# Ledger of designs, part 48: peptides against a protein of PDB entry 3VZA

Target 1, 98 residues: chain A of PDB entry 3VZA
Amino acid sequence: RVERLCKSKELFEERLGLEIRRIHNEQLQFIFRHIDHKDPDKPYMFTLSINEQGDYEVTSCTPPLDCISEFQLKVRETNNFSAFIANIRKAFTALSFK
Target 2, 62 residues: chain B of PDB entry 3VZA
Amino acid sequence: AAYVTQLYYKISRIDWDYEVEPARIKGIHYGPDIAQPINMDSSHHSRCFISDYLWSLVPTAW

## One batch from the design tools (peptide; made by RFdiffusion4, then SolubleMPNN)

Design b2_p14_1_s4 (from b2_p14_1, 6 letters changed)
Fold by OpenDDE base, seed 2:
Structure b2_p14_1_s4 (fold): chain B 98 residues (1-98), chain C 62 residues (1-62), chain A 14 residues (1-14)
Amino acid sequence: as target 1 above (98 residues)
Amino acid sequence: as target 2 above (62 residues)
Amino acid sequence: MSAFELMQQIISSP
């Protein structure tokens, strides 16, 4: 099972171009790659925590996204974490074309 | 690792087939309505195309 | 387990 878990993580990381890392201060870092077709390894990332109120809180976003605050609100309202992550990737993708 | 892989599933709704050769991207995407098979040869596509395609399966509606 | 709960477990794990 451990072997499968490791393989599963690697498959998701490579195929989705999404790395999930636990970082300091009880946060998760989400690192998107494969966004820019001309520079597939260029990272687009944000960090996420759960605040004292028990709500998702984006603590950083690099590069910055104008829509990130709205997405934070939406995920709090809908609890649709999948859409949250997917919309962020979509926004990063749009940003890469600038 | 178990929690992380589960989180990937919660995000993507993709379940991989782990028994195929590495060059084959095979799995199932579980959408809201009907499950869709994933079956592609990674050697025929760029990493970015593959990722874009897989993410296109994930609904963005809140 | 929900995504929220999973995230809690990940960030709370030793």
Scores: peptide ipSAE 0.789, ipTM 0.963, DockQ to the pose 0.966
Fold by OpenDDE base, seed 3:
Structure b2_p14_1_s4 (fold): chain B 98 residues (1-98), chain C 62 residues (1-62), chain A 14 residues (1-14)
Amino acid sequence: as target 1 above (98 residues)
Amino acid sequence: as target 2 above (62 residues)
Amino acid sequence: MSAFELMQQIISSP
């Protein structure tokens, strides 16, 4: 089972170009790659925590996204975590063309 | 990594077929209305194209 | 588990 889980994680990381890491201070780091077709390994990332109120909180975003605060609000309102992550990737993609 | 893999599913709604050769990207995307098969030859596409395609399956509507 | 609960488990795991 451990081998299967490891394989699954690796497939998601490579195919989605998304790595999820637990980092210091009870946060998750989401690292997108495969965004810039000219530099597929260039990382686009944000960190996420659950604050004292029990809400999703974006603690960093690199490169910065103007829309990230709005997305944080949207995910709190809708609890649509899938759309949250997908929209962030979409925003990073748009940024890569600028 | 059970929680992480489950989180990937919650994000992407993709279930991979783990029995095929590594070059074959095969699975099922579970959308809200229908399930759609995924079946790609990775050797025919760039990593960026593959990722873009898979993410295109994920709805962005809140 | 929800995505929220999964995230909680991940960040709280030893």
Scores: peptide ipSAE 0.790, ipTM 0.964, DockQ to the pose 0.963
Fold by OpenDDE base, seed 5:
Structure b2_p14_1_s4 (fold): chain B 98 residues (1-98), chain C 62 residues (1-62), chain A 14 residues (1-14)
Amino acid sequence: as target 1 above (98 residues)
Amino acid sequence: as target 2 above (62 residues)
Amino acid sequence: MSAFELMQQIISSP
């Protein structure tokens, strides 16, 4: 089972171009790659925590996204975490063309 | 790792086939209506194309 | 578990 879990994680990381890691102060860092076709290894990332109110809180976003605050509101309202992550990736993709 | 892989599933709704050759990207995407198979030869596509394609399967509607 | 609960487990893991 451990072997399969490790393989599964690696497959998701490579195929989705998304790395998830725990960082300091009880946060998750989401690192997108494969965004810029001219620079596939360029990272686009944000950090996420759960605040004292129990709500998702984006603590950083690099590069910054104008829409990130709206997405934070949307995920709090809908609890659609999948759409939250997918929309962030879409926004990073759009940004990469600028 | 178990929680992380489960989180990947919650995000993507993809279940991989782990018994195929490494170059074969095979699995199932579970959308809201119908489950759809994934079956790609990674040697025929760039990493960016593969990722873009897989993410295109994930609904962005809130 | 929900995505929220999964995230809680990940960030609280030793």
Scores: peptide ipSAE 0.789, ipTM 0.963, DockQ to the pose 0.965
Fold by OpenDDE base, seed 1:
Structure b2_p14_1_s4 (fold): chain B 98 residues (1-98), chain C 62 residues (1-62), chain A 14 residues (1-14)
Amino acid sequence: as target 1 above (98 residues)
Amino acid sequence: as target 2 above (62 residues)
Amino acid sequence: MSAFELMQQIISSP
C-alpha cells in the first residue's frame, strides 16, 4: 500500500503537472508546471490555508492573478474544490501567453 | 501520503491504472455524467500536452 | 472525506 501511494503521488505530479506541499503555518502550496509549453518546468503556484472562520483563503499567488479573489469567493460559495484548482490552472495558462 | 493522493482524486477525479507499462497513461476519469477511460501513449505527446489534456477533462463550471 | 476535510488533515498532520 505504501508503495502504491508513493507511485500514485508521482503519477499525479508528473501527469497533471501539479505538486502539493505542506508548508509552514498550516498551509498547502500548489505548484503547477507544464503550463508554458516553451518552458515546461516554469512553476506557477499559490498557497492556501483555512482561516479562523473555516474558509479557504489564498495566502499567496505567484505570479499574481487578478481573478484569484473571485475564485476564492466562488469556492467558498460552491465548495467545488476541483473547479477551484482547475480554474486557477486555466488562469495561469492564459497568463503564460502574455 | 494517503490524504494527498485522495486530494488529487478530489481535484482531478482520475483513478490511475498502476499495473501498466510506465509509458502508458491509463486510468479512468469520473465525470459528472459518465466515466471516461484514459489510455494514451506518453511517448507520442509532450508533457505539456498530456497535462493540458488531462486538465481538460476537469470541469471548470462552479 | 471531502476535499476540505482532506486539506484539514494534511495541514494538521505532524
Scores: peptide ipSAE 0.790, ipTM 0.963, DockQ to the pose 0.959

Design b2_p14_2_s1 (from b2_p14_2, 9 letters changed)
Fold by OpenDDE base, seed 5:
Structure b2_p14_2_s1 (fold): chain B 98 residues (1-98), chain C 62 residues (1-62), chain A 14 residues (1-14)
Amino acid sequence: as target 1 above (98 residues)
Amino acid sequence: as target 2 above (62 residues)
Amino acid sequence: AENALLEKLLAKAR
């Protein structure tokens, strides 16, 4: 099972171009790659925590996204974490063309 | 890495087929409608194309 | 404790 789990993680990281890291102060770092087709290894990332109120909280976003605060509100309303992550990737993709 | 892989599934709704050659991207995407198969030859596509394609399967509607 | 945030997130996300 451990071997399968390790393989699964590697497959997701490579195929989705998404790495998930646990970082200090009870945060998760989401690192997107494969966003810029001219620079596939360029990272686009944000950090996330659950605050004292139990709400999703984006603690950083690099590069900054104008829409990230709105997405934070939406995921708090819906708990649709899949759409949250997908929309962030979509926004990073749009940003890479500018 | 059990929790991380569970999170990947929560995000993507993809279940990989682990019994195929490394160059074959095979799995199933479970959306709100009928499950759809994934079956690609990675050697025929860029990493960015593959990622874009897989993410295109994930609904962005809240 | 190391997995606390992941566990909370998995429980919270639909």
Scores: peptide ipSAE 0.680, ipTM 0.956, DockQ to the pose 0.829
Fold by OpenDDE base, seed 1:
Structure b2_p14_2_s1 (fold): chain B 98 residues (1-98), chain C 62 residues (1-62), chain A 14 residues (1-14)
Amino acid sequence: as target 1 above (98 residues)
Amino acid sequence: as target 2 above (62 residues)
Amino acid sequence: AENALLEKLLAKAR
């Protein structure tokens, strides 16, 4: 099972171009790659926590996204975490067009 | 790794087939209505195309 | 503790 789980993580990382890391102060870092077709390894990332009120909170976003605050509001309303992540990736993709 | 893989599933709704050869991207995407098979030859596509395609399966409607 | 945030998130996210 452990071997399968490790393989699963690796497959997701490569195929989705999404790495998930646990970082200091109870945060998760989401690192997107495969965004810029001209530079597939260029990272686009944000960090996330659950604040004292129990709400999703984006603690950083690099590069910055104008829409991130709205997405934070939407995920708080819907708890649709899948759409949250997918929309962020979509926004990063749009940003990569310059 | 267990929790991380669970999170990946929560995000993507994809379940991989782990028994196929490495070059074959095979799995199932569980959408809101119907399940959609995934079956790609990775050697025929760029990494970016593969990722874009898989993410295109994920609804962005809130 | 190591997986606390992940557990919270998995429980919270639909």
Scores: peptide ipSAE 0.676, ipTM 0.956, DockQ to the pose 0.857
Fold by OpenDDE base, seed 3:
Structure b2_p14_2_s1 (fold): chain B 98 residues (1-98), chain C 62 residues (1-62), chain A 14 residues (1-14)
Amino acid sequence: as target 1 above (98 residues)
Amino acid sequence: as target 2 above (62 residues)
Amino acid sequence: AENALLEKLLAKAR
């Protein structure tokens, strides 16, 4: 089972181009790759925590996204984490063309 | 790894077929209406195309 | 503690 879980994680990382890391101070780092077709390994990332109020909180975003605060509000309202991550990737994709 | 893979499923709603050869990207995307099969030959596509395609399956409506 | 945040997210997210 451990081997299966490891394989699963690796498949998701490669196929989605999304790595998820635990980092200091109870945060998760979401690292998108495969965004820029000219530089597939270029990372686009944000960090996330759940704050003292129990709310999703984006603690960093690199490169910065103008829409990230709105997305944070939306995910707090809907708890649609899938749409949250997908919209962030969409925004990073749009940014890569500029 | 169990929690991380669960999170990937919550994000993507994709369940992979782990029995196929590595070059085959096979699985099922579970959308709200109809389950969509995934079946790609990775050797025919760039990594970016594959990722873009898979993410295109994920609804962005809040 | 190791999986606390992940557990919280999994419980919170739809």
Scores: peptide ipSAE 0.677, ipTM 0.956, DockQ to the pose 0.874
Fold by OpenDDE base, seed 4:
Structure b2_p14_2_s1 (fold): chain B 98 residues (1-98), chain C 62 residues (1-62), chain A 14 residues (1-14)
Amino acid sequence: as target 1 above (98 residues)
Amino acid sequence: as target 2 above (62 residues)
Amino acid sequence: AENALLEKLLAKAR
């Protein structure tokens, strides 16, 4: 099972171009690649935590997204984490065209 | 890696077929209405195309 | 503790 789980993680990382890392101070780092077709390895990333109030909190975003605060509000309202991540990727994709 | 893979499923709603050859991207996407099969030959596509395609399966409606 | 945040997210996310 451990081998399958490791393989699963590798498949998701490569196929989705999304790496998830645990970082200091109880945060998760989400690193998107395969965003810019001219530079597939260029990372687009944000970090996330659950604050003391129990709410989703984006602690950093690189490059910055104007919409990230709105998305944070939306995910707090809906708990639709899938849409949250997908919308962030969509926003990074749009940013890569500019 | 159990929790991380669970999180990937929560995000993507994709379950991979782990028994196929490495170049075959095969799995199932579980949308809110119907399950859709995924079956691609990765050697025929760029990494960016593959990722864009898979993410296109994920709804963005809140 | 190592997986606490992941566990919290999995619990919160629908």
Scores: peptide ipSAE 0.678, ipTM 0.956, DockQ to the pose 0.831

Design b2_p14_2_s2 (from b2_p14_2, 8 letters changed)
Fold by OpenDDE base, seed 5:
Structure b2_p14_2_s2 (fold): chain B 98 residues (1-98), chain C 62 residues (1-62), chain A 14 residues (1-14)
Amino acid sequence: as target 1 above (98 residues)
Amino acid sequence: as target 2 above (62 residues)
Amino acid sequence: SENDLLEKLLKLAR
């Protein structure tokens, strides 16, 4: 099972172009790649925590997204984490065309 | 690794077939209505195309 | 809750 779990993680990282890392101060870092077709390895990332109220909180976003605060509000309202991540990727994709 | 893979599933709703050769991207996407099979030859596509395609399966409606 | 896995991962980051 351990071997399968390791393989699963690697498959998701490569196929989705999404790496998830645990970082300091109780945060998760989400790193998107495969966004810019002209530069597939260019990272687009944000960090996330759960604040003292138990709410999702975006602690950083690089490059910055105008819509990130709205998405944070939406995920708090809907609890749809899947849509949250997918919309962020969509926004990063749109940004890469500029 | 168990928790992160579960998180990937919660995000993508994709379950991979781990018994196929590395060049075969095979799995199932579990959408809200009907499960949709995934079956691609990775050698026929760029990494970016593959990722874009898989993410296109994930609903963005809140 | 929906954020249980995230909370677990955040705890591992401590």
Scores: peptide ipSAE 0.110, ipTM 0.929, DockQ to the pose 0.122
Fold by OpenDDE base, seed 4:
Structure b2_p14_2_s2 (fold): chain B 98 residues (1-98), chain C 62 residues (1-62), chain A 14 residues (1-14)
Amino acid sequence: as target 1 above (98 residues)
Amino acid sequence: as target 2 above (62 residues)
Amino acid sequence: SENDLLEKLLKLAR
């Protein structure tokens, strides 16, 4: 089971180009790669926490996204975490075209 | 790793087939209405294309 | 709930 879980994580990381890390102060870091086709390893990142009210809170975003605050509001309203992450990736993709 | 893989499923709704060769990207995407099979040869595509394709399966409607 | 898994991961990050 442990071996399968490790393999699963590796497959998701490579195929989705998304790494998820636990970082200090009770945060998750989401690192997108495979965004820029000219530089596939260039990272696009944001960090996420649950605030004292129990709501999703984006604590950082690199590079910054104008829409990130709106997405934070949307995920709080809809609880659609999947759409939240997917929309962030879409926004990073758009940003990569400059 | 268990929680992380569960999170990946929550995000992507993809379940991989772990019994195939590494070059075969095979699994099932569970959309809200229809389950869609995934079956592609990774050697035919760039890493970026593969990721873009898989993410295209994930609805962005709130 | 929808947030349970994320909350678990966040707690492990402390």
Scores: peptide ipSAE 0.107, ipTM 0.929, DockQ to the pose 0.124
Fold by OpenDDE base, seed 3:
Structure b2_p14_2_s2 (fold): chain B 98 residues (1-98), chain C 62 residues (1-62), chain A 14 residues (1-14)
Amino acid sequence: as target 1 above (98 residues)
Amino acid sequence: as target 2 above (62 residues)
Amino acid sequence: SENDLLEKLLKLAR
């Protein structure tokens, strides 16, 4: 089971171009790659925590996204975490063309 | 890595087939209305294309 | 703990 879990993580990281890391101060870091077709290894990332009120909170976003605050509001309202992450990737993709 | 793999599934709704050769990307995407098979030869596509394709399966409607 | 954070996120996610 341990070997399968390790393989699963590696497959998701490579195929989705998404790395998820646990970092200091009880945060998760989401690192997208494979966004810029001209520079596939260029990272696009944000960090996420649960604040004192128990809500999702984006603590950083690099590069910055104008829509990130709206997405934070939407995920708090809907709890649709999948759409939250997918929309962030979509926004990073759009940004890579500018 | 159980928690992170659970998180990947919550995000993507993809279940991989772990028994195929490394060059074959096989799995199932579970959408709200329909399950779609994934079956592609990774040697025929760029890393960016593969990622874009897989993410295209994930709905962005809130 | 870090595992607690992941668990909390998973519980909140639909």
Scores: peptide ipSAE 0.160, ipTM 0.933, DockQ to the pose 0.861
Fold by OpenDDE base, seed 1:
Structure b2_p14_2_s2 (fold): chain B 98 residues (1-98), chain C 62 residues (1-62), chain A 14 residues (1-14)
Amino acid sequence: as target 1 above (98 residues)
Amino acid sequence: as target 2 above (62 residues)
Amino acid sequence: SENDLLEKLLKLAR
């Protein structure tokens, strides 16, 4: 089981181009790669926490996204975490087309 | 790793087939209405294409 | 505590 879990994580990281890290102050860092086809290793990142009210809170976004605050509102309203992450990736992808 | 893999599933709704050869990307994407098989040869595609394709399976409707 | 956050996210996410 441990071997499978390790393999699973690696497969998701590589295939989705999404790394998830635990960072200080009870936050998760989401690192997208494979966004820019000309620079596949270029990272696009945001950090997420649950505030004292129990709501999702984006604590950083690099590069910044104008839509991130709206997405935070939407995920709080819908609790659709999948769409939340997917929309962020879509926004990063759009940003990569400068 | 159990928590993070569960999180990956909650995000992507993909379940991998872990028993196939490394070059084979095989799994199932579970959408709200239909489950779609994933089966592709990774050697025939770029990393970015593979990621874009897999993310295209994930609905962005709130 | 990091594991707690993951668990919280898992519980809150639909």
Scores: peptide ipSAE 0.249, ipTM 0.937, DockQ to the pose 0.861

Design b2_p14_2_s3 (from b2_p14_2, 10 letters changed)
Fold by OpenDDE base, seed 3:
Structure b2_p14_2_s3 (fold): chain B 98 residues (1-98), chain C 62 residues (1-62), chain A 14 residues (1-14)
Amino acid sequence: as target 1 above (98 residues)
Amino acid sequence: as target 2 above (62 residues)
Amino acid sequence: AADALLEKILAKAK
């Protein structure tokens, strides 16, 4: 099962172009690749935590997204984490065309 | 790794077929109304196209 | 702990 779990993670990382890392101060780093078709390895990333109030909090976003604060509000309202991540990727994709 | 893979499923709603050849991207996307099969030959597509396609399966409606 | 955060997210996520 451990081997299967490792394979699963690798498949998700490669196929979704999304790496999830545990980082300092109890945060998760989400690293998107495969965003820019001209530079597939270019990372687009944000970090996430749950604050003292129990709410999702984006602690960094690189490159910055104007919509990230709105998305943070939306995910707090809906708890639709899937839509949250997907919308961020969509926003990064739009940014890569500018 | 169990929690991370669970999170990937929570995000994507994709369950992979782990028994197929490495060049085959095969799985199932579980949407709210219907399950959609995934079956791609990775040798025919760029990594970016594959990722874009898979993410296109994920609803963005809040 | 890192796993604690993951558990929290998994518990909160719709």
Scores: peptide ipSAE 0.708, ipTM 0.959, DockQ to the pose 0.899
Fold by OpenDDE base, seed 5:
Structure b2_p14_2_s3 (fold): chain B 98 residues (1-98), chain C 62 residues (1-62), chain A 14 residues (1-14)
Amino acid sequence: as target 1 above (98 residues)
Amino acid sequence: as target 2 above (62 residues)
Amino acid sequence: AADALLEKILAKAK
């Protein structure tokens, strides 16, 4: 099972172009690649935590997204984490077109 | 990696077929209404196309 | 500690 889990993570990382890292101070870093077709390895990333109130909190976003605060509000309201991540990727994709 | 893989499933709703050749991207996407099979030959597509396609399966409605 | 955050996210995510 451990081997299967490792393989699963690798498949998700490659196929979705999404890496998830554990960061200090109880944060997760989400790193998107395969966003810019001209530069597939260029990372687009944000960090996420759960604050003292138990709410999702975006602690950083690189490059910055104007919509990230609204998405944070939306995920707090809906807890639709899937849509949260998908919308962030969509926003990064739009940003890559400059 | 149990929690991480669970998170990937929560995000994508994709379950991979782990018994196929590495070049075959095979699995199932579990949408809100029906499950749809995924079956691609990765050698026919760029990494960006594959990722864009898979993410297109994920609803963005809140 | 990192797994604790993951557990929290998994618990909150619908």
Scores: peptide ipSAE 0.710, ipTM 0.958, DockQ to the pose 0.886
Fold by OpenDDE base, seed 2:
Structure b2_p14_2_s3 (fold): chain B 98 residues (1-98), chain C 62 residues (1-62), chain A 14 residues (1-14)
Amino acid sequence: as target 1 above (98 residues)
Amino acid sequence: as target 2 above (62 residues)
Amino acid sequence: AADALLEKILAKAK
């Protein structure tokens, strides 16, 4: 089972181009790759925590996204974490064409 | 890694087939209406295309 | 622990 879990993580990382890291001060770092077809290894990332109120809070975003605050609001309202992550990736993708 | 893999599932709604060779990307995407099979030959596509395709399966509606 | 945050997210995510 442990082996399967490790394999699962690796498959998700490679196939989705999404790495999830544990960061100090109880944060998660989401690192997107495979965004820029001309530079597949270029990272697009944000960090996430849950604040004292119990709400999702984006603590950093690199490169910055104008829409990140709105997405934070939307995920707080809907708890649709899947759409949250997918929309962020979509935004990073759009940014890569800028 | 249990929580991490669960999070990946919460995000993507994809369940991989772990019994196939590495060159085969096989699994099931569980959408809101139907379950869609995934079955790709990775040697025929770039990493970016594969990722874009898989993410295209994930609804962005809130 | 880091797993605590993951668990919180999983609990919140629909």
Scores: peptide ipSAE 0.710, ipTM 0.959, DockQ to the pose 0.888
Fold by OpenDDE base, seed 4:
Structure b2_p14_2_s3 (fold): chain B 98 residues (1-98), chain C 62 residues (1-62), chain A 14 residues (1-14)
Amino acid sequence: as target 1 above (98 residues)
Amino acid sequence: as target 2 above (62 residues)
Amino acid sequence: AADALLEKILAKAK
């Protein structure tokens, strides 16, 4: 099972182009690749935590997204984490076209 | 790794088939209405295309 | 504490 879990993580990382890392101060870093077809390895990333009020909080976003604050509000309202991540990827994709 | 893989499932709603060769991207996407199979030959697609396709399965409606 | 955050997210996520 442990071997399968490791394989599962690797498959998700490669196929979704999404890496999830544990960062200091109780944060998660989400690193998107495969965004720019001309530069597939270029990372687009944000960090996330849950604040003392229990709310999702984006602590950084690189490159910055104008819509990230709105998305933070939306995920707090809906708790639709899947849509949250998917919308961020969509926004990064749009940004890659400049 | 269990928590991370669970999070990947929460995000993507994809369950991979681990019994196939590495070149075969096979699994099931559990959408809100109907579960749909995934079955791709990775040798026929770029990494970016594969990722874009898989993410296209994930609803963006809040 | 990293697992704690993951657990919190998993618990909150719809």
Scores: peptide ipSAE 0.711, ipTM 0.959, DockQ to the pose 0.914

